Peptides against a protein of PDB entry 6TME. Designs and how they scored, part 201

Target 1, 324 residues: chain A of PDB entry 6TME
Amino acid sequence: NRLKRAYIALQAWKKAFYSDPFNTAANWVGPDVCSYKGVFCAPALDDPSVLVVAGIDLNHADIAGYLPPELGLLTDVALFHVNSNRFCGVIPKSLSKLTLMYEFDVSNNRFVGPFPTVALSWPSLKFLDIRYNDFEGKLPPEIFDKDLDAIFLNNNRFESTIPETIGKSTASVVTFAHNKFSGCIPKTIGQMKNLNEIVFIGNNLSGCLPNEIGSLNNVTVFDASSNGFVGSLPSTLSGLANVEQMDFSYNKFTGFVTDNICKLPKLSNFTFSYNFFNGEAQSCVPGSSQEKQFDDTSNCLQNRPNQKSAKECLPVVSRPVDCS
Target 2, 324 residues: chain A of PDB entry 6TME as posed
Amino acid sequence: NRLKRAYIALQAWKKAFYSDPFNTAANWVGPDVCSYKGVFCAPALDDPSVLVVAGIDLNHADIFGYLPPELGLLTDVALFHVNSNRFCGVIPKSLSKLTLMYEFDVSNNRFVGPFPTVALSWPSLKFLDIRYNDFEGKLPPEIFDKDLDAIFLNNNRFESTIPETIGKSTASVVTFAHNKFSGCIPKTIGQMKNLNEIVFIGNNLSGCLPNEIGSLNNVTVFDASSNGFVGSLPSTLSGLANVEQMDFSYNKFTGFVTDNICKLPKLSNFTFSYNFFNGEAQSCVPGSSQEKQFDDTSNCLQNRPNQKSAKECLPVVSRPVDCS

## One batch from the design tools (peptide; made by RFdiffusion4, then SolubleMPNN)

Design b2_p21_3_s3 (from b2_p21_3, 12 letters changed)
Fold by OpenDDE base, seed 5:
Structure b2_p21_3_s3 (fold): chain B 324 residues (1-324), chain A 21 residues (1-21)
Amino acid sequence: as target 1 above (324 residues)
Amino acid sequence: MIDELLAKAKAETEAKLAAER
């Protein structure tokens, strides 16, 4: 009996709650699990005459606790949304039994440990949100082999390099922001055929930007701010025909910001502040356009306000990094 | 098929994509 298994799982989970400030699980009593708050039932895919637990939605419940292994008994769950709680510990390996998993959202919790590799075992997974946790270690390259629509990894403790397999990703949105990723952006990034938004904010990424970024024709948001990138902006960025938001601020870029970048047809906001650029085209100057917003603050630009001192600029500008 | 649940999930996903990073 599938509902009986679900009952066991949900009761085990209730016992794993340390705090339920909104009394979300107050009605989690008795065998009628389909009446439980945050539990959603539907006819089974393999037998419409059988009712099963198909979804969990405990978003914003502020529940403190952990995920017990008995959750693996929820084998019919396709949607697991438990964001904005205070769940701690690790994601149970027993969740590998949830073979119908379609969307997994455990964001804004207190989960720890390595990347939850159990997510890689779900063949039908389309949405993965593990942001705002304490996951650590390396990002498994296999994550980008998944046919995901979105990958939210931001605000964790991930470290090491971004896997070269990123080019295999079919995701429209990928966030790496506020981790400890290091190394270069892989050249394979240009192969991300469905990419609309990518965010690298606040990592330890370095090196030159790969020319292949210019191949991201569908990207609307590209944010690489608050890293350690060096060299000049690739001339191939002129190929970003659909970019609306572009941010390279708080890096160590040098060189000249060209017309070809600042005149991108869909560009609405371009922030390249807090770098070491020593020149910019007139089209890049803040206030030069009513349709576009630019920020050139704290660079090494001549005849512009709020720039770095010569003392700060000279050591960097005089020794430009060759990205060729 | 779990159409209602999928629709809800889709809406939530779209909202996250639009507003949250």
Scores: peptide ipSAE 0.027, ipTM 0.711, DockQ to the pose 0.085; fails the geometry check
Fold by OpenDDE base, seed 3:
Formats: structure tokens, sequence, C-alpha cells
Structure b2_p21_3_s3 (fold): chain B 324 residues (1-324), chain A 21 residues (1-21)
């Protein structure tokens, strides 16, 4: 009996709660699991006459506890939303049995350990949100082989390089922000055909920006701020026909910010502050446009306010990194 | 459902990132 298995799983989970401030699981009593708060039943896909647990929604319940392996008995769950809790430990490998998993949101918890590779075992997964946790280690390359609509990885402890397989991703939104990623952005990034928003904020990324970024025709948000990028901005950025928000601030960029970038047709906000740019086109000057907002603060620009001192600029500007 | 969830998630991400800046 599928509901009996669900009962076992949910009771095991209730026992794994250390704190339930809102008494969310107070009604988790008895065999009628479909009446449980945050548990949603639906007809089974293989037999419409059978009712199964198809979804879990415990968002914002502030529950402290862990995910017990018995959750693997919830084999009919397609939606698993448990964000904004205080769940700790690791994602159980037993969840590999949840082959119908479609949306997995464990964001804003206290999960630790490596990337939950069990997520890679779900063939129908479309939404993965593991942001605001303490996941660490390498990002598995296979994550980008998944046909995901969104990949939220921000605010974790992921390290190492961004996999070259990123170009295979069909996701419209990808967030890497506030991790410990290092190395260069892969050149394959330009192959992300469905990308609308990508965020690299606050990592240890370095090197030159790949020219292939200019191939991201559908991108509306590109934020690479607070990293260690060097060199000039790629001239191919003129190809970002739909970019609205662009941020390169808090890096080590040098060179000249060109008209071709600042005159992008959909550009609304362009922040390139806190770099070592030694020149900018007139179209890049803050206040030059009513439709566009620019920030050129703390660069090495002449005749602009709030720039770096010559002492700080000269050592860097005089030895620009050649990205060619 | 996925579209609504995605929209919400995007909005939350943007809001949180903005607050951290």
Amino acid sequence: as target 1 above (324 residues)
Amino acid sequence: MIDELLAKAKAETEAKLAAER
C-alpha cells in the first residue's frame, strides 16, 4: 500500500523534528496522511484510482530537524518544497527512489556535505533550489546535463571551478553567487541557449572573461561582480542585445569601457565600479542618459569623481593583462 | 505551477541579492 509507505515515511520524519515552532506536524497523526498539514495527495499516474502523496510543502515552517532515510518511501512525490526551515544534515541518498521528482526546493536550510548527487538521479527534475545552505566541495559536471529550467546554487560553500558542461545547460536562470568558485568562466558559457539570468556575485573567479559571453543573446541579467576578473571587457559584449542589468563591479578589470557596450539597446543598469578601468566612452558616463544608469566609481578614470589614487592605479594600469 | 514557482524564486533571489549588496 502506497499510502502506508507514506505513513511510515512521514512518521519517521516527524520523529526527526527537533523543533516545530508552528506545530506544523501536530496533525500528523493516524493513517490518513492526505490530511496532514503540508502533505498533498493526488491520483497516481499509473493508476488514477489510487491516491498517493504527490507533494510536500513545508515552506517557512522554521522546523529544526533532519531528513531521515525513510523519506525514500515517498516514491510518488513530484514536488518537494521545504525551504526556510532549519533542517540539517545531508540529503538522503534514499531519495533516489523518488523517480517522479519534478521540483526540489531545500533552500534556506542548514544542509551540509557535498552536492546532493541524488538530485542527478531524478530523470524528470526541472527545478532545483539548494541555495542558502552549507553545501561544499565541487559542483558535479552532470548538473548541467540535466534539463533544468532553473539552477539555484547561491549562498553555499561550493569550491573549485565551474564545470565546462555549463554550456549544455538549458536553464533560464543560474545562480552561483556567494560561493567559493575559482578559476575562469568556461568558454562554453556562450552555448547556454536559453539563458536569461546568470549571477556570479561574490566568488573567487578569475582570469579574463571569455569572448563567448557575447553569444548570450537572450540574457537579460549578467552579474559578475565581486570576483577577481582581469583584463579588458570583451568587445563581443556588444552582442548582448537583450541585456538589461549588467554588473562587473569589484573586480580587477582594466582598459577602456567602450560605446559598443554602453549603448546596448536594452541596457538599463551597467555597474563597472571598483575596477581599474583607465577610460570610458562618453556614453558610459553616469548621467549621460536618462534611460540608462551607470556607475563608474572607484576606477582609474581621469576627470571623474571618486576614483582611485594614482598610487593605487599606476601599478595595475601600467601592466594590463593581455587576454589575447 | 513551475512557471509561478520560477517567477517567485527569481524574485526572492533578486530581493535577497539586492539586500546583500
Scores: peptide ipSAE 0.034, ipTM 0.728, DockQ to the pose 0.088; fails the geometry check
Fold by OpenDDE base, seed 2:
Structure b2_p21_3_s3 (fold): chain B 324 residues (1-324), chain A 21 residues (1-21)
Amino acid sequence: as target 1 above (324 residues)
Amino acid sequence: MIDELLAKAKAETEAKLAAER
């Protein structure tokens, strides 16, 4: 019965393929779905004597098509990996019936529409990868209530602000990069106790960096480059005891880059180029360390190469934003 | 089989993430 439902689903999906360059679904014939390429069966969790479709792996198949609603019949699927295809349309709401969903990877496709809220309905979801698509609109705040190990949102069309609920996330890796997020980074960010890597690259974020960033004791990668951040770097950044890669380039930061930041114990690469910093400690100077790399290019620093002109600097440096 | 699939999926994700860094 379960395999019969799977057969119906998989045949509907095959019919929804516009192009199958590698003939991945060529053997998708007949009722023996467990022999289908990219389909993986396992004993059912509720009855080990029953074989069910537990996983789909169509990664890198370059398949063009869409996800039909009949995929909701794959109720035993825990692993759904279809990255690096050319699937389009929306994620079917019928996938809410896949209550065992554990890992969902639809990255590097051509999906559109709002955030796939069906992902929020899966109680056991641990991995969600929707990056490199055309998802748009607001990010649901509920995403950070999920017990996810990683949240990959980069390279989409998400807009509006980052939800305050971000502090509730237990994810080790979160990527917001290359979207259209705006507003400030929420102060609640400091509550992300398991965070190792966070990337904000290439958004429309603005305002001052929250002091609470300094509470991210486990973070190894912090990239806030290519935004509209202003003010001085928070002094609390000295608390980033494990940061290895830090990038604040291509913003509108001002002030002095301090020893306390540049001497962070695990820091290996610190890029603060293309800002309006008017001073830096000796420890921040590129070439000052063999173990650390710095880039201070295109700031308002004196006696440093490749800096902005006085004409460019003066209007900004003379009117620093007070973040206090 | 599920374990192998999971391991492969995670490894691929990590590789993609590394490439983005």
Scores: peptide ipSAE 0.101, ipTM 0.803, DockQ to the pose 0.081
Fold by OpenDDE base, seed 1:
Structure b2_p21_3_s3 (fold): chain B 324 residues (1-324), chain A 21 residues (1-21)
Amino acid sequence: as target 1 above (324 residues)
Amino acid sequence: MIDELLAKAKAETEAKLAAER
């Protein structure tokens, strides 16, 4: 009996709670699991006459505890939302049995360990949110082989390079922000055909931006701020026909910010402050447009306010990095 | 369903990231 298995799983989970400040699991008593708060039942896909646990929603319950292996008994779960809790430990490997998993949100918790590779085992997964945890180590390249619509990885402890397989991703949004990623952005990034938003904020990324970024025709948000990028902005950025928000601040960029970038048709906000740019087109000057906002603060621009000193600029500007 | 969830998640991420700047 599927509901019996669900009962076992849910009771095991209740026992794994250290704190339930809102008494979310107070009604988790008895075999009628479909009445449990945060538990949602639906007809089974293989037999509509059978009721199964299809979803879990414990978002914002502030529950402290861990995920016991018995959760693997919830084999009919397609939606698993437990964000904004205080769950700790690792994601159980037993969740590989949840072959119908479609949306997996464990964001805003205290999970640790490597990337939860069990997520790669779910053939139908479309949404993965593991942000705001303490996951660490390398990002498995296979994550981008998955047909995911969204990949939220920000605010973790991931390190190493971004896999070249990123170009295979069909995700519309990918967040890498506030991790420890290093190395260059792969040139394959330009192959992300469905990408709308990508965020690299606050990593240890370096090198030149790949020219292939300009192939991201559907991107609306591109944020690469607070990294160690060098060189000039690729001229191919003129191809970002739909970019609205672009941020390259707090890097080590040099060279000239061109009209072709600042005149992008959908650009509303372009921040390139705290770099070593030594020139900008008139169209890039803050206040030059009513429709666009620019920030050129703390660069090496002549005749602009709030720029770096010559002492700070000269050593960098005089040694431009050739990205060609 | 996924579109709504995605939109919400994006908004939350953007808001949090903005606050951290």
Scores: peptide ipSAE 0.146, ipTM 0.809, DockQ to the pose 0.087; fails the geometry check

Design b2_p21_3_s4 (from b2_p21_3, 14 letters changed)
Fold by OpenDDE base, seed 3:
Formats: C-alpha cells, sequence, structure tokens
Structure b2_p21_3_s4 (fold): chain B 324 residues (1-324), chain A 21 residues (1-21)
C-alpha cells in the first residue's frame, strides 16, 4: 500500500523534527496522510483510482531537524519543497527511489556535505534549488547533462572549476553566486541555447572572459561581479542583443569600454565599477542616457569623478593582460 | 492538481528570484 509507505515515511520525518515552531506537523497523526498539512495527494500516474502522496510543501515552516532515510518510501513524490527551514545533515541517498521527482527545493536550510548526487539520479528533474546551504566540494559535471529548467547553486561552499559541460545545459536560469568557484569561465558557455539569466557573483573566478559569451543571444541578465577577471571586455559582447542587466563590477578588467557594449539595444543597467578601465565611450558615461543606467565608479578613467589614484592605476593599466 | 501545484511552485520561485535582485 503506497499510502501506508507514505505514512511510515512521514512519521519517521516527524520524529526527525527537533523544533516545529508553527506546529506544522501537529496534525500529522493517523493513517490519513493526505490530510497532513503540507502533504498533497493526487491520483497515481499508473492507476488513477489509487491516491498517492505527490507533493510536499513545507516552505517557510522554520522546522529544525533532518531528512531521514525513510523519506525514500515517498516513491510517488514529484514536488518536494522544503525551503526556509532549519533542516540539517545530508540529503539521503534513499531519495533515489523518488523517480518521479520533478522539482526539488531545499534552499535556505542547513544542509552540509558534498553536492547531493542523488539529484542526478532523477530522470524527470526540471527544477533544482539548493541555494543558501553549506554544500561543499566540486560540482559534478553531470549536473549540466540533465534537462533542467533552472539550477540554483548560490550561497554555498562549492569550490573548484565550473565544469565545461555547462554548454550542454538547457537551463534558462543558472546561479553560481557566492561560492568558491575558481578558474576560468568555460568557452562552452556560448552553447547554452536556452540561457536567460546567469550569475557568477562573488566567487574566485579568474582569467579572461571567453569570447563565446557573445553567443548568448537570449541572455537578459549577465552578472560576473566580484571575481578576479582580467583583460578587456570581449568585443563579441556586442552580440548580446537581449541583455538588460549586465554587471562586471569588482574585478580587474582593463582597457576601453566601447560603444558597441553600451549601446546594446535592450541594455537597462550596466555596472562596470571597481575595475581598472582606462577609457569609456561617451555612451557609457553615467547620465548620458535617460533609458540606461551606468556606473563607472572606481576605475582609471580620466576626467571622471570617484576614480582610483594614478598610483593605484599605473601598475595595472601599464601592463594589461593580453587575452588574445 | 499536480499541474496546479507545479504552477504555484514556479510562481513562488519567480517571486523569490525577484526579491533577491
Amino acid sequence: as target 1 above (324 residues)
Amino acid sequence: MIDELKKKAREETEKELLAER
């Protein structure tokens, strides 16, 4: 009996709660699991006459506890949303039995350990949100082999390089922000055919930006701020026909910010502050447009306010990194 | 019911993304 298995799983989970401030699980009593708060039942896909637990939504419950292995008994669950809690520990490997998993959101919790590789075992997964946790180690390259719509990895402890397999991703939104990723952005990034938003904020990324970024025709948000990028902005950025928000601030970029970038047709906000740019086109000057906002603060620009001193600029500007 | 839940979940996610910007 599927509901009996669900009962076992949910009761085990209730026992794994250390704190339930809102008494969310107060009604988790008895065999009628479909009446449990945050538990959603639906007809089984293989037999519409059978009712199964198809979804869990415990978002914003502030529950402290862990995920017990018995959750693997919830084999009919397609939606698992438990964000904004205080769950700790690791994601159980037993969740591999949840073969219908479609959306998995464990964001804003206290999870630790390596990337939850069990997520790679779900053939139908479309949405993965593990942001605002303490996951660590390398990102498995296989994550980008999956047909995901969105990948949220930000605010964790991931390290090492971004896998070259990123180009295989069909995701529209990918966030790497506030981790410890290092190395260069892979050239394969230009192959992300469905990409709308990508965020690299606050990592240890370095090197030159790949020219292939200019192939991201559908991107509306590109944020690479707070890293260690060097060299000039690629001229191919002129190909970003749909970019609205672009941020390169807090890097070590040099060279000239061109008209071709600042005149992008959909560009609304372009921040390139806190770099070592030594020139900008008139179209890039803050206040030059009513439709576009620019920030050129703390560069090496002449005749602009709030720039770095000559002493700070000269050593860097005089020895620009050649990205060719 | 599953489709409605999926839609709701996506809408909530979008709202959260907007709030982080």
Scores: peptide ipSAE 0.036, ipTM 0.739, DockQ to the pose 0.081
Fold by OpenDDE base, seed 5:
Structure b2_p21_3_s4 (fold): chain B 324 residues (1-324), chain A 21 residues (1-21)
Amino acid sequence: as target 1 above (324 residues)
Amino acid sequence: MIDELKKKAREETEKELLAER
């Protein structure tokens, strides 16, 4: 019965293919769905004597098509990986029936519409990758209430502010890059106790960086480049004991880049170029360390190459934003 | 088989993240 349902689902999906350049679904014929390319069967969790479709892997198949509602019949699927295809449309609500969903990767496709809230219905979801699509609108705050290990949202069309619930996230990796997020980074960010990597690149974020960033002790990658952040770097950044890659480039930061930041023990790359910093410690100077790479290009630094003109600097540097 | 798929997916994701930087 379960395999029959899977057959119906997979045949419906095959019919929903507009193009299959690698003929991935060429062998999707007959009732033996477990032999289908990209379909993986396993014993059912509730009955080991029953074989079920437990996983889909169609990564890099370049398939054009859409996800039909019949995919909701794949109720035993725990792994759904269909990245690097040309699937379009929306994520079917019928996928709510896939209660065992553990990893959901639809990245690098042509999906549109709002955030796929069906992903929030999966109680066991640990990995969510929806990057490189055309999802739009607001990010639901509830995403961070889930026990996700990774949240990949980058390269979409998400708008509005980052939810304050971000502090509740247990994810080790979160990407917001290349969206249309606006507003400030929530102060609750410091509560992300498991965070290793967070990327804000290329949004419309603004305001001062919250001091609470310094509480992210496990962070190895912090990239806030290409936004509209203002003010000085928080002194609390000295608390990032494990940060290896840090990027604040292409913002509107001012003030002095301190030794306490540049001498972070695990820091390997610190880019703060294309800002309005008016001073830096000697430890921040590119070439000052063999172990660390710095980029101070296009700031308002004295006696450094490739800096902004006085004309460009003066209006900004003379009116620093007070983040207190 | 499922464990292998999980591992592969994670590794692929990691590679993609590194490539984006």
Scores: peptide ipSAE 0.039, ipTM 0.755, DockQ to the pose 0.061
Fold by OpenDDE base, seed 4:
Structure b2_p21_3_s4 (fold): chain B 324 residues (1-324), chain A 21 residues (1-21)
Amino acid sequence: as target 1 above (324 residues)
Amino acid sequence: MIDELKKKAREETEKELLAER
């Protein structure tokens, strides 16, 4: 019965293909769905004697089409990987029936519409990758209430602010890059105790960086480049004991880049170019260390090459934003 | 089988993340 339902679902999906350039679904014929290319079966959790469709892997198949509602019949699927295709439309609400969903990867497709809220209905979801699509609108706060290991949202059309619930996330990797997020980074960010990598690149984020960023003891990558951040770098950044890659470039930061930041023990690359910093510690100077790489280009630093003109600097530096 | 798929997926994700840097 379960495999019959899977057959119905998979055949409906095949019919929803507009193009299958690699003939991935060529063998999707007949009731033996476990033999289908990209379909993986396993013993059911509730009955080991029953074989069920447990996973889909159609990564890099370049398939054009859409996800039909019949996919909701794949109730035993725990792994759904269909990245690097040309699927369009919306994620069907019927996927709420896939209660065993563990990893959901629809990245590098042409999906549109709001955040796929069906992902919030999956109690066991650990991995969510929806990057490189055309999802739009507000990010639901509830996404961070889930016990996810990774959240990939980059290269979409998400708008509005980052939810304050971000602090509840147990994810090790979160990407916001190349969206249209606005507002400030929530102060609750410091509560992300399992965070290793967070990327904010290329949004419309603004305001001061919260001091609580310094509480991210496990973070190895922190990239906030290409936004509208203002003020000085928080002194609490000295608490980033494990940060290796840090990028604050292409913002509107002012003030002094301190020794405590540049001497972080695991820091290998620190880019703070294209800002309005008016001073830096000697330890921040490019070439000062063989172990660390720095970029201080296009700031308001004295006696450094490739800096902004006084005319460009003066209006900004003379009116520093007080983040205190 | 599920474990193998999970492992593969994670490895691919890691590779992609590194490539984006």
Scores: peptide ipSAE 0.039, ipTM 0.749, DockQ to the pose 0.062
Fold by OpenDDE base, seed 1:
Structure b2_p21_3_s4 (fold): chain B 324 residues (1-324), chain A 21 residues (1-21)
Amino acid sequence: as target 1 above (324 residues)
Amino acid sequence: MIDELKKKAREETEKELLAER
C-alpha cells in the first residue's frame, strides 16, 4: 500500500526533527497521511482510484532536522518544497526512487556535501532550487543535460569551473551567484536558447567574456559583477536585444564602453562601475537618458567624477588584455 | 505491525543505498 509506505516515511521524518517551532508536524499522527499538514495527496497517475502522496510543502517551517533515507518510500511525490528550514546533512540517495519528481526546492537550509547527484536521476525534474545551503565541490556537467526550466545554485560553496555542457541547458533562469566558481565562462553559453536570466555575481570567474554571450537573444538579466573578468566587453553584446538589467561592476574590464551596448533597445540598468574602462560613449554617461540608468563610477574615465587615480589606472590601462 | 513495517522499510532502504554505492 502506497499510503502505508508514505506513513512510514513521514513518521521517520517526524522522528528526524530536532525542532519544530511552529508545531507543523503536530497532526502527523495516524495512518491518514493525507490529512498531515504540508502533505498533499492526489490520485495516482497509473491508477486514479488510488490516492497517493504527491506533494510536500513545508516551506518556512523553521524545522531543524535531517532527511532520513525512509523518504525514499514517497515514490509518488512530484513536488518537494522544504525551503526556509534548518534541515542539515545530505540529500538521501534513496530519493532516487522518487521518479516523478518535478519540483525540488530545498533552498535556504543547512545541507552540506557535494552536489546532490540524486537530482540527476529524476527524469522529469523541471525545477531545481538548492540555493542558500552549504553544498560544495564541483558542479556535475550532467546538470545541464537535464531538461530543467530553472537552476538555482547561488549562495553555496561550489567551486571549479562552469561545465561546458551549460550550452545544452534549456533553463530560462540559472544562478551561480555567491559561490567559488573559477575559470572562464564557457563559449557554449551562447547555445542556451531559452535563457532569460543568468547571474554570476560574486565568484572567482576570470578571463575574457566569450563573444557568444551576444547570441543570448532572450536574456533579460545578465549579471557578471564581482568577479575577475578582464579585457574589453565583447562587441557582440549589441546582440542582446532583450536585456534589461546588465551588470559588469567590480571586475577588471578595460577598454571602451560603446554606444552599441548602451543603446540596447530594452536596456534599463547598466552598471559597469569599479572596473578600468578608459572610455565610454556619450550614451553610456549617467544621466544621458531618462529611460536608462548607468553607473560608471570608479573606472579610468576622463572628465568623469569618482574615478580611479592615474596611479591605479596606468598599470592596468597601459597593458590591456587582448581577448581576440 | 507498524514497527515491523518500519524495520522492514529501513532494511530495504539500506540495502538499496548500499547497492547504489
Scores: peptide ipSAE 0.010, ipTM 0.382, DockQ to the pose 0.020; fails the geometry check

